# Peptides against a protein of PDB entry 4N7V: the designs that were tried, part 106

Target 1, 222 residues: chain A of PDB entry 4N7V
Amino acid sequence: TLRSITSPLVAHRLKPIRQKTKKAVVSILDSEEVCVELVKEYASQEYVKEVLQISSDGNTITIYYPNGGRGFPLADRPPSPTDNISRYSFDNLPEKYWRKYQYASRFVQLVRSKSPKITYFTRYAKCILMENSPGADFEVWFYDGVKIHKTEDFIQVIEKTGKSYTLKSESEVNSLKEEIKMYMDHANEGHRICLALESIISEEERKTRSAPFFPIIIGRKP

## One batch from the design tools (peptide; made by RFdiffusion4, then SolubleMPNN)

Design b2_p20_2_s4 (from b2_p20_2, 7 letters changed)
Fold by OpenDDE base, seed 1:
Formats: structure tokens, C-alpha cells, sequence
Structure b2_p20_2_s4 (fold): chain B 222 residues (1-222), chain A 20 residues (1-20)
């Protein structure tokens, strides 16, 4: 099943974006829907041959073939769907579209990993908790040039000198120089605070059912 | 298969430089 490969994508709170590749254009719309435009080149002109439009919650997929399958010239936005459209739920999506959905999902997840959910300014750093899940990315930009990037799988450190390395285990973290450990300690504290605030704010957001509280900014650059 | 793989690689390359 598609569900065994990926979960429904979640594009909520993501800013509109349009990224062109050789074979496709992927967009997050103002509506937070995700569009995959499959592009074919013919006579030095690019045409959109197929469009997958996925709802913001990933559960509804609308598929259409512009201009009766002849293709529509690539423009600055997806071509509008015609009356000849197919609509599927996530669990009823034909297998032939699974890879395209997976691509859209990976795109959204990547965008989420770069989309601030909580920005927290400390005395020493700008801390950012991202929108991706599970295990949201966490970035710490120290004002002196040190950067720490935490993911679910690793921690990347960029030192003042520009030296960069990746840590994949607690033993490697424990083997860091004392100077770097100080940065790591600060990063971890900032991370803890962001996670705590995320939990509290999300609960209040759930209770109020108002407009989204995120993204939020806590403090300001000194 | 190959098209989707190329698409993913291109996308990751482009987005790796992006701060949103």
C-alpha cells in the first residue's frame, strides 16, 4: 500500500514556493496545496503533461492532463484543472501515481525541514526549530559564527574556522573538545526550551481553534 | 523510476541551498 511507503504529506503553514527541475515543477500554493507538474520538452518549449494536485493534509489527490493530454505551455503557475479530472483519496491512489506522490511528500518534508516553526533568540545564538516531523530539525546559529544543526539522525557542527563534521552517536558527542561542548550544551538547552514551548503552544492552539499560532519568534537578536 | 530519481536528486540539490 502507499501508506506502507509514506504517510500523507502535511503542507500546513508552509509558505508558497515554486521549484522547477528538469522533469517537473513542484509548488506549494497559497492554499497550501501541493502541485506536481510533469514537464516534457518539445521543440524547445516546455509543456505540462500531467498535474498532481494534493490537498494540504495529503489525503486528496486530484490528477488531470492539461489540454486533453496534449500538454499546456509551462507558466508561472500550474495550469487550471479542466472537467476531465480524477480525484482520489490517499488510500485509493492508483499505484502508477505512488512515486509521484512520494516525490511530492519528500519535497514537502524537505521544505518543512527548512521552515521555521519556532525561532528563539538567546544571548549567544539564534535557535530555530523546524516544521518537519517526527524529530524536527533544530538549528543554532551562534553570533560568533559557530553553527549546530541537529536532525533525528545526526548533529552537524560548523566551527568558527569553517571546519565541519557530523556526529552520529553519543560517544562522538562526548568526545568533543570542551569548547565545542559548551556550544552543544547551549544548543541542547535551546532545543529543550523550543520543544517545551512547542508543546504548550500547540495545546493552546488546539483549545482555541483559532488561526495558527506558528510560526513564532521568541526574543530578538541582541 | 529513473525520471523520479533524477527529479529527487535535482530537487535535493536545489533545496539544500535554500533557507525558507
Amino acid sequence: as target 1 above (222 residues)
Amino acid sequence: DEIEKELEEELEKELSQLEL
Scores: peptide ipSAE 0.032, ipTM 0.650, DockQ to the pose 0.073
Fold by OpenDDE base, seed 5:
Structure b2_p20_2_s4 (fold): chain B 222 residues (1-222), chain A 20 residues (1-20)
Amino acid sequence: as target 1 above (222 residues)
Amino acid sequence: DEIEKELEEELEKELSQLEL
């Protein structure tokens, strides 16, 4: 099943973006829908031959073939759907489209990992919890130039000297020099606070059913 | 796959420079 490969993508709260690759253009629209435009080149002109338009919650996929399958010249936005539109639920998506959906999903996850959900300014750093899940990325930009980037898979450290390294185990974290441990301690505290705030705010959002509270900014830069 | 690899390589370059 498609669900065994990926979960429905979630594009809520993401800003519009359009990314062109060699074979496709992937976009998040103002509507928070995600579009995959399959691109073919002919006579030095690029044409959109197929479009997958995915709802913001990932559960509805609309597929159409611009200009009756002849293709539509690549533009600054997806071509409008006209005739011969197919609509599928996530669980009913034909297997031939699964790879393209997965492509869209990966794109959204990458965008989410770069999209601030909570920005928290401390005395020493700008902390940012991102939108991706599970295990949202967390970045700490210390005002003195140190950077810590936490993901579900690793912790990247950039020291004042520009020296960078990646930590993938607790043993490696414990082997850090004491100076870096102080930065890590601060980063971890900021992370804890952001996660706590995320939980509280998300619960309030659920209760109120109002407009999204995120993204939020806590504190101010010194 | 090839598509995902291409996407990641291109996106990481661009997104690293973007303030979203």
Scores: peptide ipSAE 0.031, ipTM 0.640, DockQ to the pose 0.066
Fold by OpenDDE base, seed 2:
Structure b2_p20_2_s4 (fold): chain B 222 residues (1-222), chain A 20 residues (1-20)
Amino acid sequence: as target 1 above (222 residues)
Amino acid sequence: DEIEKELEEELEKELSQLEL
């Protein structure tokens, strides 16, 4: 099943973006829908031959073939859906479209990993909890030039000298020199606080059922 | 605006590794 490969993409709270590759253009729209435009070149012109339009919650996929399958010239936005459209739920998406959906999902997940959900300014650093899940990325930009990037899989450290390394286990973290441990401790505290705030804010969102509270900024840059 | 530009540049680099 498609679900065994990926979960429904979630594009809520993401800013509009349009990224072109050789074979496709992927977009997040103002509506927070995601579009994958499949591009073919003919006579030195690029044409959109197929479009997957995916709802912001990833559960509805609309597929259409612009200009009756002849293609529509590539433009600054996806071509409008035609009268001949197919609409699928996530669980009913034909297998032939799974790879394209997965592409959209990977794009969205990448965007989410770079989209601030909580920005927290400490005395020493700018901390950012990202939108991706589970295990949201967490970045710490120390004002002195040190950077720590935490993901579900690793911790990357960039020292003042520009020296960079990746930590993949607790043992490696514990083996850090004392100076770097101080930065790591601060990063971890900032991370804990951001996660706590996320929980509190999310609960309030649930109670109020109002407009999204995220993204949020805590504190000010010194 | 600057954040968006940086994001787009990073995405361009990373998306080049994605297969359709």
Scores: peptide ipSAE 0.030, ipTM 0.624, DockQ to the pose 0.517
Fold by OpenDDE base, seed 3:
Structure b2_p20_2_s4 (fold): chain B 222 residues (1-222), chain A 20 residues (1-20)
Amino acid sequence: as target 1 above (222 residues)
Amino acid sequence: DEIEKELEEELEKELSQLEL
């Protein structure tokens, strides 16, 4: 099943974006729906041959073939669904579209990893908890130029000199120089605070049943 | 926006490796 290889994508709270590649144009719309436009070149003109439009919760996939399958000239937005429209649930999506759904999912996950959910200004740094899950990315931009980027898989450190390295194990983290450990300690504290605030705010969102509280900014740059 | 620019650059790099 598709569910065995990926979960439904989640595009809630993401800003509209349109990214063109050689094979496709991928977009998040104002509606927070995700569109994959499959592009074919003919006579030096690009045409959209197929569109997958995925709901913001990833559970509904609308597939259509513009201009009766002849294709529609590539424009600044997806072509309107007028011809040969099919609608599927996530669990009923035909296997031939699974790869394209995974492409959309990876795009959304990447966007989420760069979309601030909580921005927290400390005395020393700008801390940012991102929208991706599980294990949201966490970035710390120290005002003196040091940067720490935490993911579920690694920690990247960029020192004042511009020297960059990646830590992939606890032993490597424990082997850091004392001066870098101080930055790491601050980053970890900021991370803990952001996670705690996320939990509290999310609970209030659930109770209020109003518009999303996120993204949120806490504090201000000194 | 600087954030948008950074996102687009990373997306281009990552998406270029994806297969449809």
Scores: peptide ipSAE 0.031, ipTM 0.639, DockQ to the pose 0.439; fails the geometry check

Design b2_p20_3_s1 (from b2_p20_3, 6 letters changed)
Fold by OpenDDE base, seed 4:
Structure b2_p20_3_s1 (fold): chain B 222 residues (1-222), chain A 20 residues (1-20)
Amino acid sequence: as target 1 above (222 residues)
Amino acid sequence: DEEEEEKRLEEIRKEFEELE
């Protein structure tokens, strides 16, 4: 099943973006829907032959073939659906579209990993918890130039000197120089706080059923 | 803020290209 290889993409709260590659254009729209435009080149002109429009919650996929399948010239936005529209739920998406959905999903996940959900200013750093899940990326930009980037898979450290390295195990983290450990400790504290805030705010969102509270900024740069 | 957003977008584009 599609669900066995990916979860429905989640594009809520993401800002619009349009990214072109050789074979496709992927977009997050103002509506927070996601579009994958499959592009073909004919006579030095690029045409959109197929569009997957995915709802912001990833659960509905609308597929259409612009201009009756003849293709529509590539523009600065996806062509509007007119005819030959198929609508699928996530679990009913034909297998032939799974790769394209995964493509969209990967893009959205990447965007989410770069989209601030919580920005928290500490005495020493700007901490940012990103939108991706599970295991949201967490970035700490220390005002003195040190940077720590935590992902689910690794921790990247950029020291004042510009020296950069990646830590992929606890043993490597434990082997850090003491001065770096201090930064790591602060980063971890900021991370803990952001996660706690995320939980609290999310709970309030659930209770109030109001507009989203995220993204949120806590504090200000000193 | 706008500059930071632009940097974010650039990072996204760069990393997405690298993943392709």
Scores: peptide ipSAE 0.442, ipTM 0.908, DockQ to the pose 0.755
Fold by OpenDDE base, seed 3:
Structure b2_p20_3_s1 (fold): chain B 222 residues (1-222), chain A 20 residues (1-20)
Amino acid sequence: as target 1 above (222 residues)
Amino acid sequence: DEEEEEKRLEEIRKEFEELE
């Protein structure tokens, strides 16, 4: 099943973006829907032959073939759907479209990993918890130039000199120099606080059923 | 702010190309 390969993509709260690659253009729209335009070249002109439009929650996929399948010239936005439209749920998506859905999912997940959900200013750093899941990315930008980037898989450290290295185990983290450990301790504290705030804010958001509370900024840069 | 956002978008584009 498709679900065994990937979960439904989640594009909520993401800003619009359009990215062209060799075979496709992927977009997040103002509506937070995701579009994959399959591109073919003919006589030095690019045409959109197929479009997958995916809902913001990833559960609905609308597929159409512009200009009766002949294709529509590539433009600055996806072509509008015509009368020949197929609509699928995530669990009913034909297998022939799974790769294209996964393509969209990878893009959205990447965008989410770079999209701030919580920005928290401390005395020493700007901390940012990102939108991706599970294990959201966490970035710490210290005002003195040190940077720490935490992911589910690794921790990247960029020192004042520009020297960078990656830590992939707890043993490596424990072997850090004392100076760097101080930055790591602060980063970990900021991370804990952001996770706690995320939980509290999400719960209030659920209770009130209001407009999204995220993204949110806590504090100000000193 | 806006400049920072543009830098993030550029990073996204570069990393996505590398994933293909």
Scores: peptide ipSAE 0.439, ipTM 0.908, DockQ to the pose 0.777
Fold by OpenDDE base, seed 5:
Structure b2_p20_3_s1 (fold): chain B 222 residues (1-222), chain A 20 residues (1-20)
Amino acid sequence: as target 1 above (222 residues)
Amino acid sequence: DEEEEEKRLEEIRKEFEELE
């Protein structure tokens, strides 16, 4: 099943973006829907032959073929669904569309990993918890030039000198020189705080059922 | 901050192209 290889994409709170590649154009719309436009070139003109429009929660996929399948000239936005339209739930999506859905999912996940959910200014750094899940990316930009980027899989460190390295195990983290450990300790504290705040804010958001609380900024640069 | 946003977008575009 599709669910066994990926979860429904989540595009909530993401800003609009349109990215053209060789085979497709992927967009996050103002509505937070995600569109994959399959592009073909003919006579020096690019045409959209197929569109997958995915709901913001990833659970509904609308597929249509512009201009009766003849294609519609590529524009600055997806063509409107006017012809034969198929609507599927995530679990009922035909297998022939799975790769295209995964393509959209990869894009959304990348965008989420670069989209601030919580920005927290400390005395020493700007901390950012991103939207991706599980294990949201966490970036720390120290005002003195040091940067730490934490992901589910690794920790990247950029020192003042510009020296950069990646840590992939606890052993490597423990082998850090004392100077870097201080930055790591601060980063970890900021991370803990952001996660705690995320939990609290999310709970309040659930209770009130109000407009989204995120993204949020806590404090300001000193 | 629009400058920061633009940098984020640039990173997204670059990394996505590298995935293909």
Scores: peptide ipSAE 0.443, ipTM 0.909, DockQ to the pose 0.775
Fold by OpenDDE base, seed 1:
Structure b2_p20_3_s1 (fold): chain B 222 residues (1-222), chain A 20 residues (1-20)
Amino acid sequence: as target 1 above (222 residues)
Amino acid sequence: DEEEEEKRLEEIRKEFEELE
């Protein structure tokens, strides 16, 4: 099943973006829908031959073939659907479209990992909890130039000198120089606070069922 | 911050090209 390969993509709260590759253009629209445009070249002109339009929650996929399958010239936005439209649920998506859905999903997940959900300013750093899941990325930009990037898989450190390295185990973290440990301690504290705030705010958002509270900015840069 | 946002978008584009 498709579900065994990937979960429905989640594009909520993401800002619009359009990315072109050789074979496709993937977009997040103002509506937070995601479009995959399959591109073919004829006589030095690029045409959109197929479009997958995916709902913001990833559960509905609308597929159409522009201009009766002849293709529509590639533009700055996806071509409008015609009357020849197929609509599928995530679990009923034909296997022939799974790779294209995964393509969209990978893009969205990447965008989420770079999209601030909570920005928290401390005395020493700008802390950012991102939108991706599970295990949201967490970035700490210290005002003195040190950067720490935490992911589910690793911690990347960029020192004042520009020297960068990646930590993949607790042992490596424990072996850090004392100076760097201080930055790590601060980053961890900021991370804890952001996670706590996320939980509290999400609960309030659920109760009110109003406009989304995220993204949120806490504090101000000193 | 618009500049920071643009930088993030550029990073996304670069990283996605590397993945695909």
Scores: peptide ipSAE 0.446, ipTM 0.909, DockQ to the pose 0.782

Design b2_p20_3_s2 (from b2_p20_3, 8 letters changed)
Fold by OpenDDE base, seed 4:
Structure b2_p20_3_s2 (fold): chain B 222 residues (1-222), chain A 20 residues (1-20)
Amino acid sequence: as target 1 above (222 residues)
Amino acid sequence: DEEEEEKRRKEIEEEFQKLL
């Protein structure tokens, strides 16, 4: 099943973005819908031959073939669906489109990993919890130039000197120099706080059923 | 803020190209 290889993408709260590759253009729209445009080149002109338009919650996929399948010239936005429209739920998406959906999902996940959900200013750093899940990216920008980037898979450290390295195990983390451990401790504290705030705010969102509270900024740069 | 967003977009582009 599609669900066995990816979950429905989630584009809520993401800002519009458009990225072009050789074969496709992927976009997050103002509506928070996601579009994958399949691009073909004919006579030195790029045409959109197929579009997957995915709802912000990832559960509905609208597929259409612009200009009756003849293609529509590539523009600054996806062509509007006019004909040859098919609509699928996530679980009913034909297998032939799974790769394209996965492509969209990967893009959205990447964007989410770069999209602040919570920004928290501490005495020493700007901490940012990102939108991606599970295991949201967490960045700490210390005012003295040290940077720590935590992901689900690794921790990247950039020291004041510009020396950069990646930690992929707890043993490597434990082997850090004491001065770096201090930064790591602060980063971990900021991370804990952001996660706690995320939980609290999300619960309030659930209770109030109001507009989203995220993204949120806590404090200010000293 | 705008500068940070531009940086974000650049990072997305760079990393997305690596994922392909």
Scores: peptide ipSAE 0.480, ipTM 0.923, DockQ to the pose 0.769; fails the geometry check
Fold by OpenDDE base, seed 5:
Structure b2_p20_3_s2 (fold): chain B 222 residues (1-222), chain A 20 residues (1-20)
Amino acid sequence: as target 1 above (222 residues)
Amino acid sequence: DEEEEEKRRKEIEEEFQKLL
């Protein structure tokens, strides 16, 4: 099943973006829907031959073929669905479209990993918890030039000198020189605080059913 | 911050081109 290889994409709170690749254009719209436009070149003109429009929660996929399948000239936005339209749930999506859905999913996950959910200014750094899940990326930009980027899989460190390295195990983290450990300790504390605040804010959001509280900024640069 | 957003967009573009 599609569910066995990916979860429904989640595009909530993401800003609009449009990215062109060799064979497709992927967009997040103002509506937070995600579109995959399949592009073909003919006579030095690019045409959109197929569109997958995916709901913001990833659960509904609308598929259409612009201009009766003849294609529509590539523009600054997806062509409108005016022809034969097929609508599928995530679990009923035909297998022939799974790869295209995965393109959208990978794009959304990438965008989420670069989209601030919580920005927290400490005495020493700007901390950013991103939107991706599980294990959201966490970036720490120290005002003195040190950077730490935490993901679920690794920790990247950029020192003041520009020296960069990646840590993939607890053993490597424990082998850090003491001065870098101080930055790591601060980053970890900022991370803990952001996760705690995310939980609290999300719970209040659930209770009130109000407009989204995220993204949020806590404090300001000193 | 527009500069930070542009940096993020550039990173997305560069990384996404590697995925497809």
Scores: peptide ipSAE 0.481, ipTM 0.924, DockQ to the pose 0.789
Fold by OpenDDE base, seed 1:
Structure b2_p20_3_s2 (fold): chain B 222 residues (1-222), chain A 20 residues (1-20)
Amino acid sequence: as target 1 above (222 residues)
Amino acid sequence: DEEEEEKRRKEIEEEFQKLL
């Protein structure tokens, strides 16, 4: 099943973006829908031959073939759907489209890992909890130039000198120089606070059923 | 911060090109 390969993509709260590759253009629209445009080149002109339009919750996929399958010239936005539109649920998507859906999903997940959900300013750093899941990325930009990037898989440190290294175990973290440990301690505290705030705010958002509270900014740069 | 957003967009572009 498609579900065994990927979960439905989640594009909520993501800003519009358009990214071109050799074979496709992937977009997040103002509506938070996701479009995959399949591109072919003829006589040095690029044409959109197929479009997958995916709902913001990833559960509905609309597929159409621009200009009766002849293709539509590649533009700054996806071509509008015409007649001959197919609509599928995630679980009923034909296997022939699974790779294209995965393409969209990977793009959205990447965008989420770069999209602030909570920004928290401390005395020493700008802390950012991202939108991706599971295990949201967490970035700490210290005002003195040190950067710490935490993911589910690793911690990347960029020192004042520009020296960069990656930590993949607790042993490596424990082996850090005392100076770097101070930055790590601060980053961890900021992370804890952001996670706590996320939980509290999400619960209030659930109760009110209003416009989304995220993204949120806590404090300001000193 | 527009500069930060542009940096993020560039990172997305670069990383996505590597993944696919």
Scores: peptide ipSAE 0.476, ipTM 0.923, DockQ to the pose 0.795
Fold by OpenDDE base, seed 3:
Structure b2_p20_3_s2 (fold): chain B 222 residues (1-222), chain A 20 residues (1-20)
Amino acid sequence: as target 1 above (222 residues)
Amino acid sequence: DEEEEEKRRKEIEEEFQKLL
């Protein structure tokens, strides 16, 4: 099943973006829908031959073939659907479209990993919890130039000199020099606070059924 | 703000090309 390969993509709260690759253009729209435009080149002109439009929650996929399948010239936005529109649920998506859905999902997940959900200013750093899941990315930008990037898989450290290295185990983290450990301790504290705030804010958002509370900024840069 | 967003957009483009 498609579900055994990937979960439904989640594009909520993401800003519009359009990225061109060799064979496709992927977009997040103002509506937070995701579009994959399949591109073919004919006589130095690019044409959109197929469009997958995916709902913001990833559960609905609308597929159409511009200009009766002849293709529509590539433009600054996806062509509007006109005729011969197919609509599928995530679990009913034909297998021939799974790779294209996975393409969109990977793009959205990448965008989420770089989209602030919580920005928290401390005395020493700008901390940012990102939108991706599970295990959201966490960035710490110290005002003195040190940077720490935490992911589910690794921790990247960038020192004041620009020297960078990656830590992939707890043993490596425990072997850090004392100076770097101080930055790591602060980063970990900021991370804990952001996770706690995320939980509290999400619960209040659920209770009030209001407009999204995220993204949120806590504090100000000193 | 805007400069940070542009940097992130560039990073997204570069990293996405590597994932394909």
Scores: peptide ipSAE 0.477, ipTM 0.923, DockQ to the pose 0.774

